Peptides against a protein of PDB entry 4J2C. Designs and how they scored, part 15

Target 1, 107 residues: chain A of PDB entry 4J2C
Amino acid sequence: MEDPFFVVKGEVQKAVNTAQGLFQRWTELLQDPSTATREEIDWTTNELRNNLRSIEWDLEDLDETISIVEANPRKFNLDATELSIRKAFITSTRQVVRDMKDQMSTS

## One batch from the design tools (peptide; made by RFdiffusion4, then SolubleMPNN)

Design b1_p11_3_s2 (from b1_p11_3, 5 letters changed)
Fold by OpenDDE base, seed 4:
Structure b1_p11_3_s2 (fold): chain B 107 residues (1-107), chain A 11 residues (1-11)
Amino acid sequence: as target 1 above (107 residues)
Amino acid sequence: SLEKLREYYYG
């Protein structure tokens, strides 16, 4: 069986792109209330929050795999560079999500 | 995919 980390990573990346699109629409709706319906605002907000929550959940699972690998280095024998890339991905993605959440909580 | 993740790392 192949390491499925990169598959989940790819799915998270796509989810982030989707969330960013929703976030952009969310900001647009709030910026010009005259063109925004409450229904669309609510839908966009809910979809965005759901996507962000899913991303956060996936990141937790990905982060756990790193802990498992580091606890069992001989079992997995992953390259140190690969591990650093995985860690960097999780860290940077969490920051992207956090930035969106911070802006949503402020409005 | 998450199921595969669990199987791979906990299996």
Scores: peptide ipSAE 0.550, ipTM 0.925, DockQ to the pose 0.921; fails the geometry check
Fold by OpenDDE base, seed 5:
Structure b1_p11_3_s2 (fold): chain B 107 residues (1-107), chain A 11 residues (1-11)
Amino acid sequence: as target 1 above (107 residues)
Amino acid sequence: SLEKLREYYYG
């Protein structure tokens, strides 16, 4: 069986792209009230939150796999560079999500 | 694909 980490990583990346699009629209709606309906704001907000939640969930699972690999290095013979890339992906993606959430919570 | 992830890493 192939390591499915990259598959989940790809799914997270797609979710991030979707969230970024929703966040952009969310920002636009709040910046120009004349173009914003409460319905669209609510829809966009909900969709965005759902995507962010999905990403956070997947990141937790991905993070757990790293712990498993580090605890079982012989079973999972991963290159140190590969492991670093995986960790960096989780860290950077969490930051992206956090930034969006922080901006949403202050608005 | 979380199921596959669990299967691979916990199997």
Scores: peptide ipSAE 0.553, ipTM 0.926, DockQ to the pose 0.906; fails the geometry check
Fold by OpenDDE base, seed 2:
Structure b1_p11_3_s2 (fold): chain B 107 residues (1-107), chain A 11 residues (1-11)
Amino acid sequence: as target 1 above (107 residues)
Amino acid sequence: SLEKLREYYYG
């Protein structure tokens, strides 16, 4: 069986791109309320929150795999470079999500 | 996807 980490990683990347688009629209709607109806504002907000929540859930599972690999290095045979890339992806993606959530919570 | 992840890492 092939390691499915990169498959989930790809799905997270797609979700991030979607969230970033929704976030951009969200900011536009709040900057000029006349540009959209309340229904669009609510829809955009909910879709954005759902996407961010999905990303966070996937990142939690991806992060757990790191711990499993580090606890059983001989079983998975990942080199240091690959492990570093995986860790960096999780860290950077969490930061992207955190930045959007911070702006949403303070608006 | 997540199911496969669990199968691979916990199986």
Scores: peptide ipSAE 0.545, ipTM 0.924, DockQ to the pose 0.931
Fold by OpenDDE base, seed 3:
Structure b1_p11_3_s2 (fold): chain B 107 residues (1-107), chain A 11 residues (1-11)
Amino acid sequence: as target 1 above (107 residues)
Amino acid sequence: SLEKLREYYYG
């Protein structure tokens, strides 16, 4: 069985792109009320929040796998470089999500 | 693919 980490990683990356699109629309709706209905604002806000929560959940699962690998290095036989890449992905992605959440909370 | 993730790492 192949290590599914990179598959989930890819799915998270796509989800981030989707969230960024929703975030952009969210900002556009708030910046120009003439183009925004309450219904679309609510829908976009809800979709964005749900998407971000989903990403955060997936990141937790990915982060857990790193802990498992580090606890069982011989079982999984991953080199330090690969582990660093995985950790960096989780860290940077969490930051991207946090930035969007911070902007939403201040609006 | 989270199910496969759990299967791989906890199986």
Scores: peptide ipSAE 0.549, ipTM 0.925, DockQ to the pose 0.923; fails the geometry check

Design b1_p11_3_s3 (from b1_p11_3, 6 letters changed)
Fold by OpenDDE base, seed 5:
Structure b1_p11_3_s3 (fold): chain B 107 residues (1-107), chain A 11 residues (1-11)
Amino acid sequence: as target 1 above (107 residues)
Amino acid sequence: AREELRRFYYE
């Protein structure tokens, strides 16, 4: 059986790209209200929040797998470099999500 | 947890 970590990682990456697109539209709508309808603002905001929540949930699951691997190193046979890459992905992705959430909460 | 992750990491 293949390790599904990278499948989920890929899905998270795709979700991040989607969220970034929604975030960009969100900023555009708020920057120029003449181009925005309340319906689109609400839709964009809700879709963005849903995507961010989904990403955060997947990151928690991915983070849990790391804990399992570290507790059972012989079972999974992952080297330190691979573990570092996985951890770095989670850390950096959390930061990307946090940055968007911070801007949404202060705008 | 996602089912695909659960099946692999908890089997």
Scores: peptide ipSAE 0.647, ipTM 0.942, DockQ to the pose 0.620
Fold by OpenDDE base, seed 1:
Structure b1_p11_3_s3 (fold): chain B 107 residues (1-107), chain A 11 residues (1-11)
Amino acid sequence: as target 1 above (107 residues)
Amino acid sequence: AREELRRFYYE
């Protein structure tokens, strides 16, 4: 059985890209209300929030796997560099999500 | 947890 971490990681990366696109549109809509409909604003906002929530959920699951690996090193025998990459991905992705959420909360 | 992760890490 293959380690599914990279599969979920890839899905999170795709979700981040989607969220960033939605975030860009969100900022554009709010920047020029004259060219935006309330329907699109609401749709974009909801889609963005849903994507961010999905990412956060996956990150929690990925983070849990780190704890499991560290608690059972002999069972998984992961390379230290690989483990570092996994941790860094979670940390950096959380920051990306936080930045978008912070900007949304101040608008 | 996602099923994929659960199956691998909790097996």
Scores: peptide ipSAE 0.647, ipTM 0.942, DockQ to the pose 0.647
Fold by OpenDDE base, seed 3:
Structure b1_p11_3_s3 (fold): chain B 107 residues (1-107), chain A 11 residues (1-11)
Amino acid sequence: as target 1 above (107 residues)
Amino acid sequence: AREELRRFYYE
């Protein structure tokens, strides 16, 4: 069986890209309300929140896999560099999500 | 956990 970590990672990356686009639009809509309808603001906000929640959920699952690997190193025999990359991905992605959420909370 | 991850990491 092939390790599905990269599959989920890819889906997270896709969701991050989508969220970043939505976040940009969200900021634009709130910066100039005259250029936006309430419907678009609500749609953008909801889509953004949905993507962020999806990312956070997947990151929790990915983080759990790392714990499993570290508890059973001989079973998986992952390269140390690869494991480091996986950890870094989760850490950096969480930061990206946190930054967007923090900015949304201040609005 | 996602089913795809669960099947691999908990098998």
Scores: peptide ipSAE 0.645, ipTM 0.941, DockQ to the pose 0.615
Fold by OpenDDE base, seed 2:
Structure b1_p11_3_s3 (fold): chain B 107 residues (1-107), chain A 11 residues (1-11)
Amino acid sequence: as target 1 above (107 residues)
Amino acid sequence: AREELRRFYYE
């Protein structure tokens, strides 16, 4: 069986890109209300929140796999560099999500 | 947990 970590990682990456696009539009709508409809504001906000939530959920699952691997090193036999890359991905992605959430909460 | 992750990491 192929390790599905990279598959989920890829899906998270795509979700991040989508969220960043939504976040940009969200920012634009707030900066110029004359170009914004209530419907688009609501849709954009909801889609953005949903995407961020999805990402956070996947990150929790990915983070759990790290714990499992570290608890069973001989079973998975992952290279130390590979493990570091996985951890870094989770850490950096959480930061990206947090930054967007922080800006949304302060608006 | 995602099913695909569960299958690989818990079994």
Scores: peptide ipSAE 0.645, ipTM 0.941, DockQ to the pose 0.625; fails the geometry check

Design b1_p11_3_s4 (from b1_p11_3, 7 letters changed)
Fold by OpenDDE base, seed 5:
Parts: C-alpha cells; sequence; structure tokens
Structure b1_p11_3_s4 (fold): chain B 107 residues (1-107), chain A 11 residues (1-11)
C-alpha cells in the first residue's frame, strides 16, 4: 500500500490555489463596490469559506499522520527530512489559511 | 482520501 499523504497534500494544494483565487476576487469586490453585487460577494465568500474549511480539515488529518509516524517510527521508517517537509507544509498552509481568515473577519 | 489515510496509518 502506497502512502496517501502526498495524495492528500496535492488535494490541499489545489484547494489552496482555488482559495487564493477566490480571496483575490473577494478583495477586488470589496475594494470596488461599483463592480460588486451582493450576490457575487456572498457566492465568493461562501466558496472561499468552503475551500478554507476543506483545507483545514485535511490539514488536521495530515497533522494526525505526523503524530502517528512520530509515535511509531519503526513502523513507517520516515527520515527526518521527509518529516520536516511534511510538517513545514502543514505549518505554512495553516498560516496561509489563517491570513485569509483574519482579513475576512475584519471586513 | 481521508479513508485511505486511515487505512494506511491505522491499518
Amino acid sequence: as target 1 above (107 residues)
Amino acid sequence: SREELRKFYYG
């Protein structure tokens, strides 16, 4: 059985890309009300939040795998470099999500 | 792929 970590990582990366596009549009709509309808703002906001929630959920799963590996090092035999890469991905992605959420909550 | 994660890491 192949390690599905990278499959989920890829799914998260796609969701991040989608969220970043939606966030950009969300920002544009709020910065120029003349081009923004309430319907588009609501749609964009909802889509963005859905993507962010999806990412956060996947990150929790990925983070759990890290804990499992660290608790069972002989079973999985992952080197320190690989674990560092996985941890860094989770940390950096959480920060990206947090930054978007912070900006959304203050608008 | 959540189920796949569970199968791999808890199996």
Scores: peptide ipSAE 0.596, ipTM 0.938, DockQ to the pose 0.851
Fold by OpenDDE base, seed 3:
Structure b1_p11_3_s4 (fold): chain B 107 residues (1-107), chain A 11 residues (1-11)
Amino acid sequence: as target 1 above (107 residues)
Amino acid sequence: SREELRKFYYG
């Protein structure tokens, strides 16, 4: 069985890209109400929130795998570089999500 | 892929 970490990582990356696009549109809609309908604002907001929640959910799962690997190093035999990359991905992605959520909460 | 993670890491 292949390690599914990279599969979920890819799914998260896709969701991040989608969220960033939605966030940009969300910002544009709120900055110029003349170009925005309530329907599009609501749709964009909901889609954005859904993507962010999905990302956070996946990151929790990915973070759990790190703990499992570190508790069972001989079973998985991942080198320090690989673990570092995985941890960095989770940390940086959480920051990206946090930044968007912070901006949404202040608007 | 949540189930896949479970199978791989808890299996």
Scores: peptide ipSAE 0.598, ipTM 0.938, DockQ to the pose 0.869
Fold by OpenDDE base, seed 4:
Structure b1_p11_3_s4 (fold): chain B 107 residues (1-107), chain A 11 residues (1-11)
Amino acid sequence: as target 1 above (107 residues)
Amino acid sequence: SREELRKFYYG
């Protein structure tokens, strides 16, 4: 069986890209109320929140796989470099999500 | 994909 980690990683990356686009539009709508409708603000906000929640959920699953691999290193045969890349992806992606959430909570 | 993760890592 092929390791599905990269598949979920790709899904997370896609969701991050989508969230970043939505976040940019969210910022634009709030900065210029004359060009914004309440409907678009609500839609954008909801879509953004949905993507962020999806990312966080997938990251929890990916993080769990790290723990499993570390507990069973011979079963999965991942080298230190690959494991570091996976950990770094989770850490950096969590930071990206946190930054967007922090800005949304202060607005 | 979530199910695939479970199958691979818990199977």
Scores: peptide ipSAE 0.599, ipTM 0.939, DockQ to the pose 0.915; fails the geometry check
Fold by OpenDDE base, seed 1:
Structure b1_p11_3_s4 (fold): chain B 107 residues (1-107), chain A 11 residues (1-11)
Amino acid sequence: as target 1 above (107 residues)
Amino acid sequence: SREELRKFYYG
């Protein structure tokens, strides 16, 4: 069986790109209410929140896999460089999500 | 893919 980590990583990356687009539109709608309908504001806000939650859920699962590998190094025999890349991906992606959530909470 | 992760890492 092939390691599915990269599959989930790819799904997270796509979700981040989607969230960033939604976040940009969300910002535009709130900065100029005259160009915004309530329907679009609600839809954009909900879609953005859903995407962010999905990303956070996947990151938790990915983070758990790292803990499992580190607890069972001989079972998985994962390359050290690959492990570092996986950790860095989770850390950087969490920061991206945190930044968007922080801005949403102050608006 | 959560199920796939479970199968690979806990299987």
Scores: peptide ipSAE 0.596, ipTM 0.938, DockQ to the pose 0.844

Design b1_p11_4_s1 (from b1_p11_4, 7 letters changed)
Fold by OpenDDE base, seed 1:
Structure b1_p11_4_s1 (fold): chain B 107 residues (1-107), chain A 11 residues (1-11)
Amino acid sequence: as target 1 above (107 residues)
Amino acid sequence: SRKKLHEFYYS
């Protein structure tokens, strides 16, 4: 059986790209209300929040796999480099999500 | 994907 970590990682990356696009539109809509409908603002906001929530959920699952691997090193036999890459991905992605959420909370 | 993770990491 192949390790599904990379599959979920890919899904998270896709969701991040989607969220960043939505975030950009969200910013544009709020910065110039004259060019925005409330319908689009609400849709964009909801889609953005949903994507961010999905990412956070996946990151929690991915983070759990790290703990499992570290608790069972002989079972999985992952090298330190790959484990570091996995950890770095989770950390950096969480930061990206946090930055968007912080900006949304201050608007 | 959660299911896939579970199948692999808890098998």
Scores: peptide ipSAE 0.614, ipTM 0.941, DockQ to the pose 0.825
Fold by OpenDDE base, seed 4:
Structure b1_p11_4_s1 (fold): chain B 107 residues (1-107), chain A 11 residues (1-11)
Amino acid sequence: as target 1 above (107 residues)
Amino acid sequence: SRKKLHEFYYS
């Protein structure tokens, strides 16, 4: 059985890219109300929130796998560098999500 | 994918 970590990682990366695009549009719509409809604002906001929620959920699952690997190192036989890359991905992605959420909550 | 994670890491 192949390690599905990279599959979920890829899905998270895709969701991050989507969220960043939605966040940019969200910012544009709020900065110039003359170019925005309430329908598009609502749609964009909801899609953005859905993507962020999905990312956070997947990150929790990925973070849990780290704990499992660290508790059973010989079972999974992961290189130290690989484990560091996985941890860094989770940490950096959480920061990206946090930054978007912080900006949304203050607007 | 969540199911796959569970199958792999909790097997």
Scores: peptide ipSAE 0.617, ipTM 0.942, DockQ to the pose 0.860; fails the geometry check
Fold by OpenDDE base, seed 3:
Structure b1_p11_4_s1 (fold): chain B 107 residues (1-107), chain A 11 residues (1-11)
Amino acid sequence: as target 1 above (107 residues)
Amino acid sequence: SRKKLHEFYYS
């Protein structure tokens, strides 16, 4: 059986890219109300929130796999570098999400 | 892919 970590990682990365695009649009819409409709603002906001929530959910699952691997090193036998990369991905992605959420909450 | 993770890591 192939390790599905990279599959979920890829899904998260796609969601991050989507969220960043939505966040940019969200910022633009709020920056110039004359170019924005309530419908687009609501749509963009909802899509953005959904993507961020999805990312956070996946990150929780990915983080759990780290704990499982570390508790069962002989079973998975992951390379130390690989494990470090996985941890770094989760940490950095959480920061990206946090930054967007912080900016949204202060608007 | 939630089921994929469960299948692999909890098997």
Scores: peptide ipSAE 0.611, ipTM 0.940, DockQ to the pose 0.840
Fold by OpenDDE base, seed 2:
Structure b1_p11_4_s1 (fold): chain B 107 residues (1-107), chain A 11 residues (1-11)
Amino acid sequence: as target 1 above (107 residues)
Amino acid sequence: SRKKLHEFYYS
């Protein structure tokens, strides 16, 4: 069986890209209310939140795999560099999500 | 995907 970590990683990356686009539109709508309808604001906000929630959920699963691997090194025998890359991905992606959420909460 | 992770890491 192939390691599904990369499949989920790819899904997270796609969701991040989508969220970043939605976040950009969200900021644009707030910056110029004359171009925004309540319907679009609500839709954009909801879609953004849904994407962020999906990302956070997947990151929790990915983070758990790290713990499992570290607890069972002989079973998985992952390269140390690869493990570092996986950890870095989770850390950096959480920061990206956190930054967007922080800006949304202060608006 | 969640099922895939479980199948692989908890097998």
Scores: peptide ipSAE 0.615, ipTM 0.941, DockQ to the pose 0.863

Design b1_p11_4_s2 (from b1_p11_4, 6 letters changed)
Fold by OpenDDE base, seed 2:
Structure b1_p11_4_s2 (fold): chain B 107 residues (1-107), chain A 11 residues (1-11)
Amino acid sequence: as target 1 above (107 residues)
Amino acid sequence: AREELRKFYFE
């Protein structure tokens, strides 16, 4: 069985890219309400929230794998640099999500 | 948990 970590990582990255596009549109709609309908605002907001929730769920699973690997180093025998890259991805992605959520909650 | 992660890491 192949390690599925980076498969999920790739899917998370795609969701991040999608969320960033939706966030940009969300920001544009708020900056110029004359260009927005209620339907588009609602759709964009809902799609953005759905993507962010999906990302957060996957990050929880990915983060748990880190804990499992660290608790069972001989079983998985991951390179230290690889483990650092995995941790960094989770940390940085959580920050990206948090930044978008913070801006949405204050608008 | 995602099934693919569960199968590899949790078992």
Scores: peptide ipSAE 0.623, ipTM 0.940, DockQ to the pose 0.657
Fold by OpenDDE base, seed 5:
Structure b1_p11_4_s2 (fold): chain B 107 residues (1-107), chain A 11 residues (1-11)
Amino acid sequence: as target 1 above (107 residues)
Amino acid sequence: AREELRKFYFE
């Protein structure tokens, strides 16, 4: 059986890209009310929140795999460099999500 | 947990 980590990682990356696009639109709508309708703001906000929530859920699962691997090194025998890359991905992605959420909560 | 991850890591 193939390691599914990279598959989920890829899906998270896609969701991040989508969220970043939605976030950009969200900021644009709030910066120029003349181009914004409540419907579009609500839609954009909802889509953005859904994407961010999806990312956070996947990151929790991915993060748990790290703990499992570290607790069972003989079972998985993952390369240390690969493990570091996985950890870095989770950490950096969480920060990206947090930054967007922080800005949304203050607007 | 995602089914894919569960099958590989949790079992």
Scores: peptide ipSAE 0.624, ipTM 0.940, DockQ to the pose 0.681
Fold by OpenDDE base, seed 3:
Structure b1_p11_4_s2 (fold): chain B 107 residues (1-107), chain A 11 residues (1-11)
Amino acid sequence: as target 1 above (107 residues)
Amino acid sequence: AREELRKFYFE
């Protein structure tokens, strides 16, 4: 059976890229109201929030798999390097999401 | 959890 971790990781990466684009547009709309409609602001904000929530949900699931692997090392038999990469991905992605959320909450 | 992760890791 193929390990689905990379599949979910890929979906998270896709959502991050989408969120980053939406975040950039969000900042542009709020910084120049003359070029912004309420409809686009609302759409962009909602899409951004949805993507961020999706990422956070997936990261929770991915993080739980790490705990399971570490509790059952012989069952999964992942090398230390791969496990480290997985952990780093979760940590760094959480930081990316946190940075965007922090800026949104203070705008 | 996502179904694909559940089937592989949680079962």
Scores: peptide ipSAE 0.624, ipTM 0.940, DockQ to the pose 0.660
Fold by OpenDDE base, seed 1:
Structure b1_p11_4_s2 (fold): chain B 107 residues (1-107), chain A 11 residues (1-11)
Amino acid sequence: as target 1 above (107 residues)
Amino acid sequence: AREELRKFYFE
């Protein structure tokens, strides 16, 4: 059985890209109300929130795998560099999500 | 947890 971490990582990356696109549109809609419909604003906002929530959920699962690996190093025998990359991905992605959420909360 | 992760890491 192959390690599925990269599969979930890839899906998170796709979700981040989607969220960033939605966030950009969200910003545009709110910056120019004259060209925005309430329907699109609501749709975009909901889609964005859903994507961010999905990402956060996956990050929690990915983060848990780190703990499991560190608690069972002989079972998984992961390279130290690989483990660092995984940790960095989780940290940086959380920050990306946080930045979007912070901006949404202040608008 | 994701099913894929569960099968590999949690079991």
Scores: peptide ipSAE 0.624, ipTM 0.940, DockQ to the pose 0.706

Design b1_p11_4_s3 (from b1_p11_4, 7 letters changed)
Fold by OpenDDE base, seed 5:
Structure b1_p11_4_s3 (fold): chain B 107 residues (1-107), chain A 11 residues (1-11)
Amino acid sequence: as target 1 above (107 residues)
Amino acid sequence: ARQELRKFYYE
């Protein structure tokens, strides 16, 4: 059985790209109300929140795998560099999500 | 995603 970490990582990356697009649209709609309807704002906001929630959910699972690997090094025998990359991905992605959420909460 | 991770990391 192959390690599914990279598969989930890919799904998260895709969701991040989608969220960034939605966030950009969200920003545009709020910046120029004349081009925005309440319906589109609500739709965009909900889609964005759903994507962010999905990302956070997957990140929790990915983060848990790190703990499992570190607690069972002989079972998985992952390269230290690979483990660092995985940790960095989770950390940086959480920051990206946090930045979007912070901007949404202050709008 | 959750199922795949659980299958691999908890087996």
Scores: peptide ipSAE 0.577, ipTM 0.924, DockQ to the pose 0.800
Fold by OpenDDE base, seed 4:
Structure b1_p11_4_s3 (fold): chain B 107 residues (1-107), chain A 11 residues (1-11)
Amino acid sequence: as target 1 above (107 residues)
Amino acid sequence: ARQELRKFYYE
């Protein structure tokens, strides 16, 4: 069986890209109310929150796999470099999500 | 996603 980590990683990356686009639009809509309807603001906000929530959920699952691998190194036999890449991805992605959430909470 | 991970990491 192939390790599904990279599949989930890909899904997270896609969700991040989507969220960043939605975040940009969200910012534009709030900066100039004349350019948007209430419906678009609500839709954009909802989609953005959903994507961020999805990312956070997947990151928790990915983070759990790291713990499992580290507890059972012989079973999975992952390269040290690969493990570092996985950890870095989770850390950096969490920061990206945090930054967007922080900006949303202060507006 | 969770289901795919579970099959691999918890088997």
Scores: peptide ipSAE 0.581, ipTM 0.927, DockQ to the pose 0.791
Fold by OpenDDE base, seed 2:
Structure b1_p11_4_s3 (fold): chain B 107 residues (1-107), chain A 11 residues (1-11)
Amino acid sequence: as target 1 above (107 residues)
Amino acid sequence: ARQELRKFYYE
């Protein structure tokens, strides 16, 4: 069985890209209300929140795998550089999500 | 995602 970490990583990255697009539209709708309907605002907001939630859920699972690997180094003989890359991905992605959520909560 | 991760990391 192959390590599914990077498969999930890829899914997270796709969700991030989708969320960023939705966030951009969300920002545009708020910047110019004349171009927005309540229906589109609600749809965009809900889709964005759903995507962010999905990302956060997957990141929790990915983060748990890090803990498992570190607790079982003989079972999972991962290269130190690879482990760093995995950690960096989780950290940076959480920051991206946090930034969007922070802006949404203050608008 | 969770299922695949669990299968690998908890086996």
Scores: peptide ipSAE 0.578, ipTM 0.924, DockQ to the pose 0.781; fails the geometry check
Fold by OpenDDE base, seed 3:
Structure b1_p11_4_s3 (fold): chain B 107 residues (1-107), chain A 11 residues (1-11)
Amino acid sequence: as target 1 above (107 residues)
Amino acid sequence: ARQELRKFYYE
């Protein structure tokens, strides 16, 4: 059976890209209200929040797999470098999400 | 996603 980690990773990456686009639009709309409608602001905000929530959810699941692998190293026999890459992905992605959330909360 | 991970990592 193929390890689905990379599949979920891909889904997270896609969601991150989407969120980044939405975040950019969100900042633009709030920066110049004359170019914004409430409908677009609400839509963008909701879509952004949904994507961020989805990412965080998937990251929790991915993080759990790390714990499982480390508890059962012989079962999965993952390369040390691969495991490191997986951990780094989760850490860096969490930071990206955190940065966007922090900016949204201060708006 | 969760189901896929669960199937692989818990079975």
Scores: peptide ipSAE 0.577, ipTM 0.924, DockQ to the pose 0.812; fails the geometry check

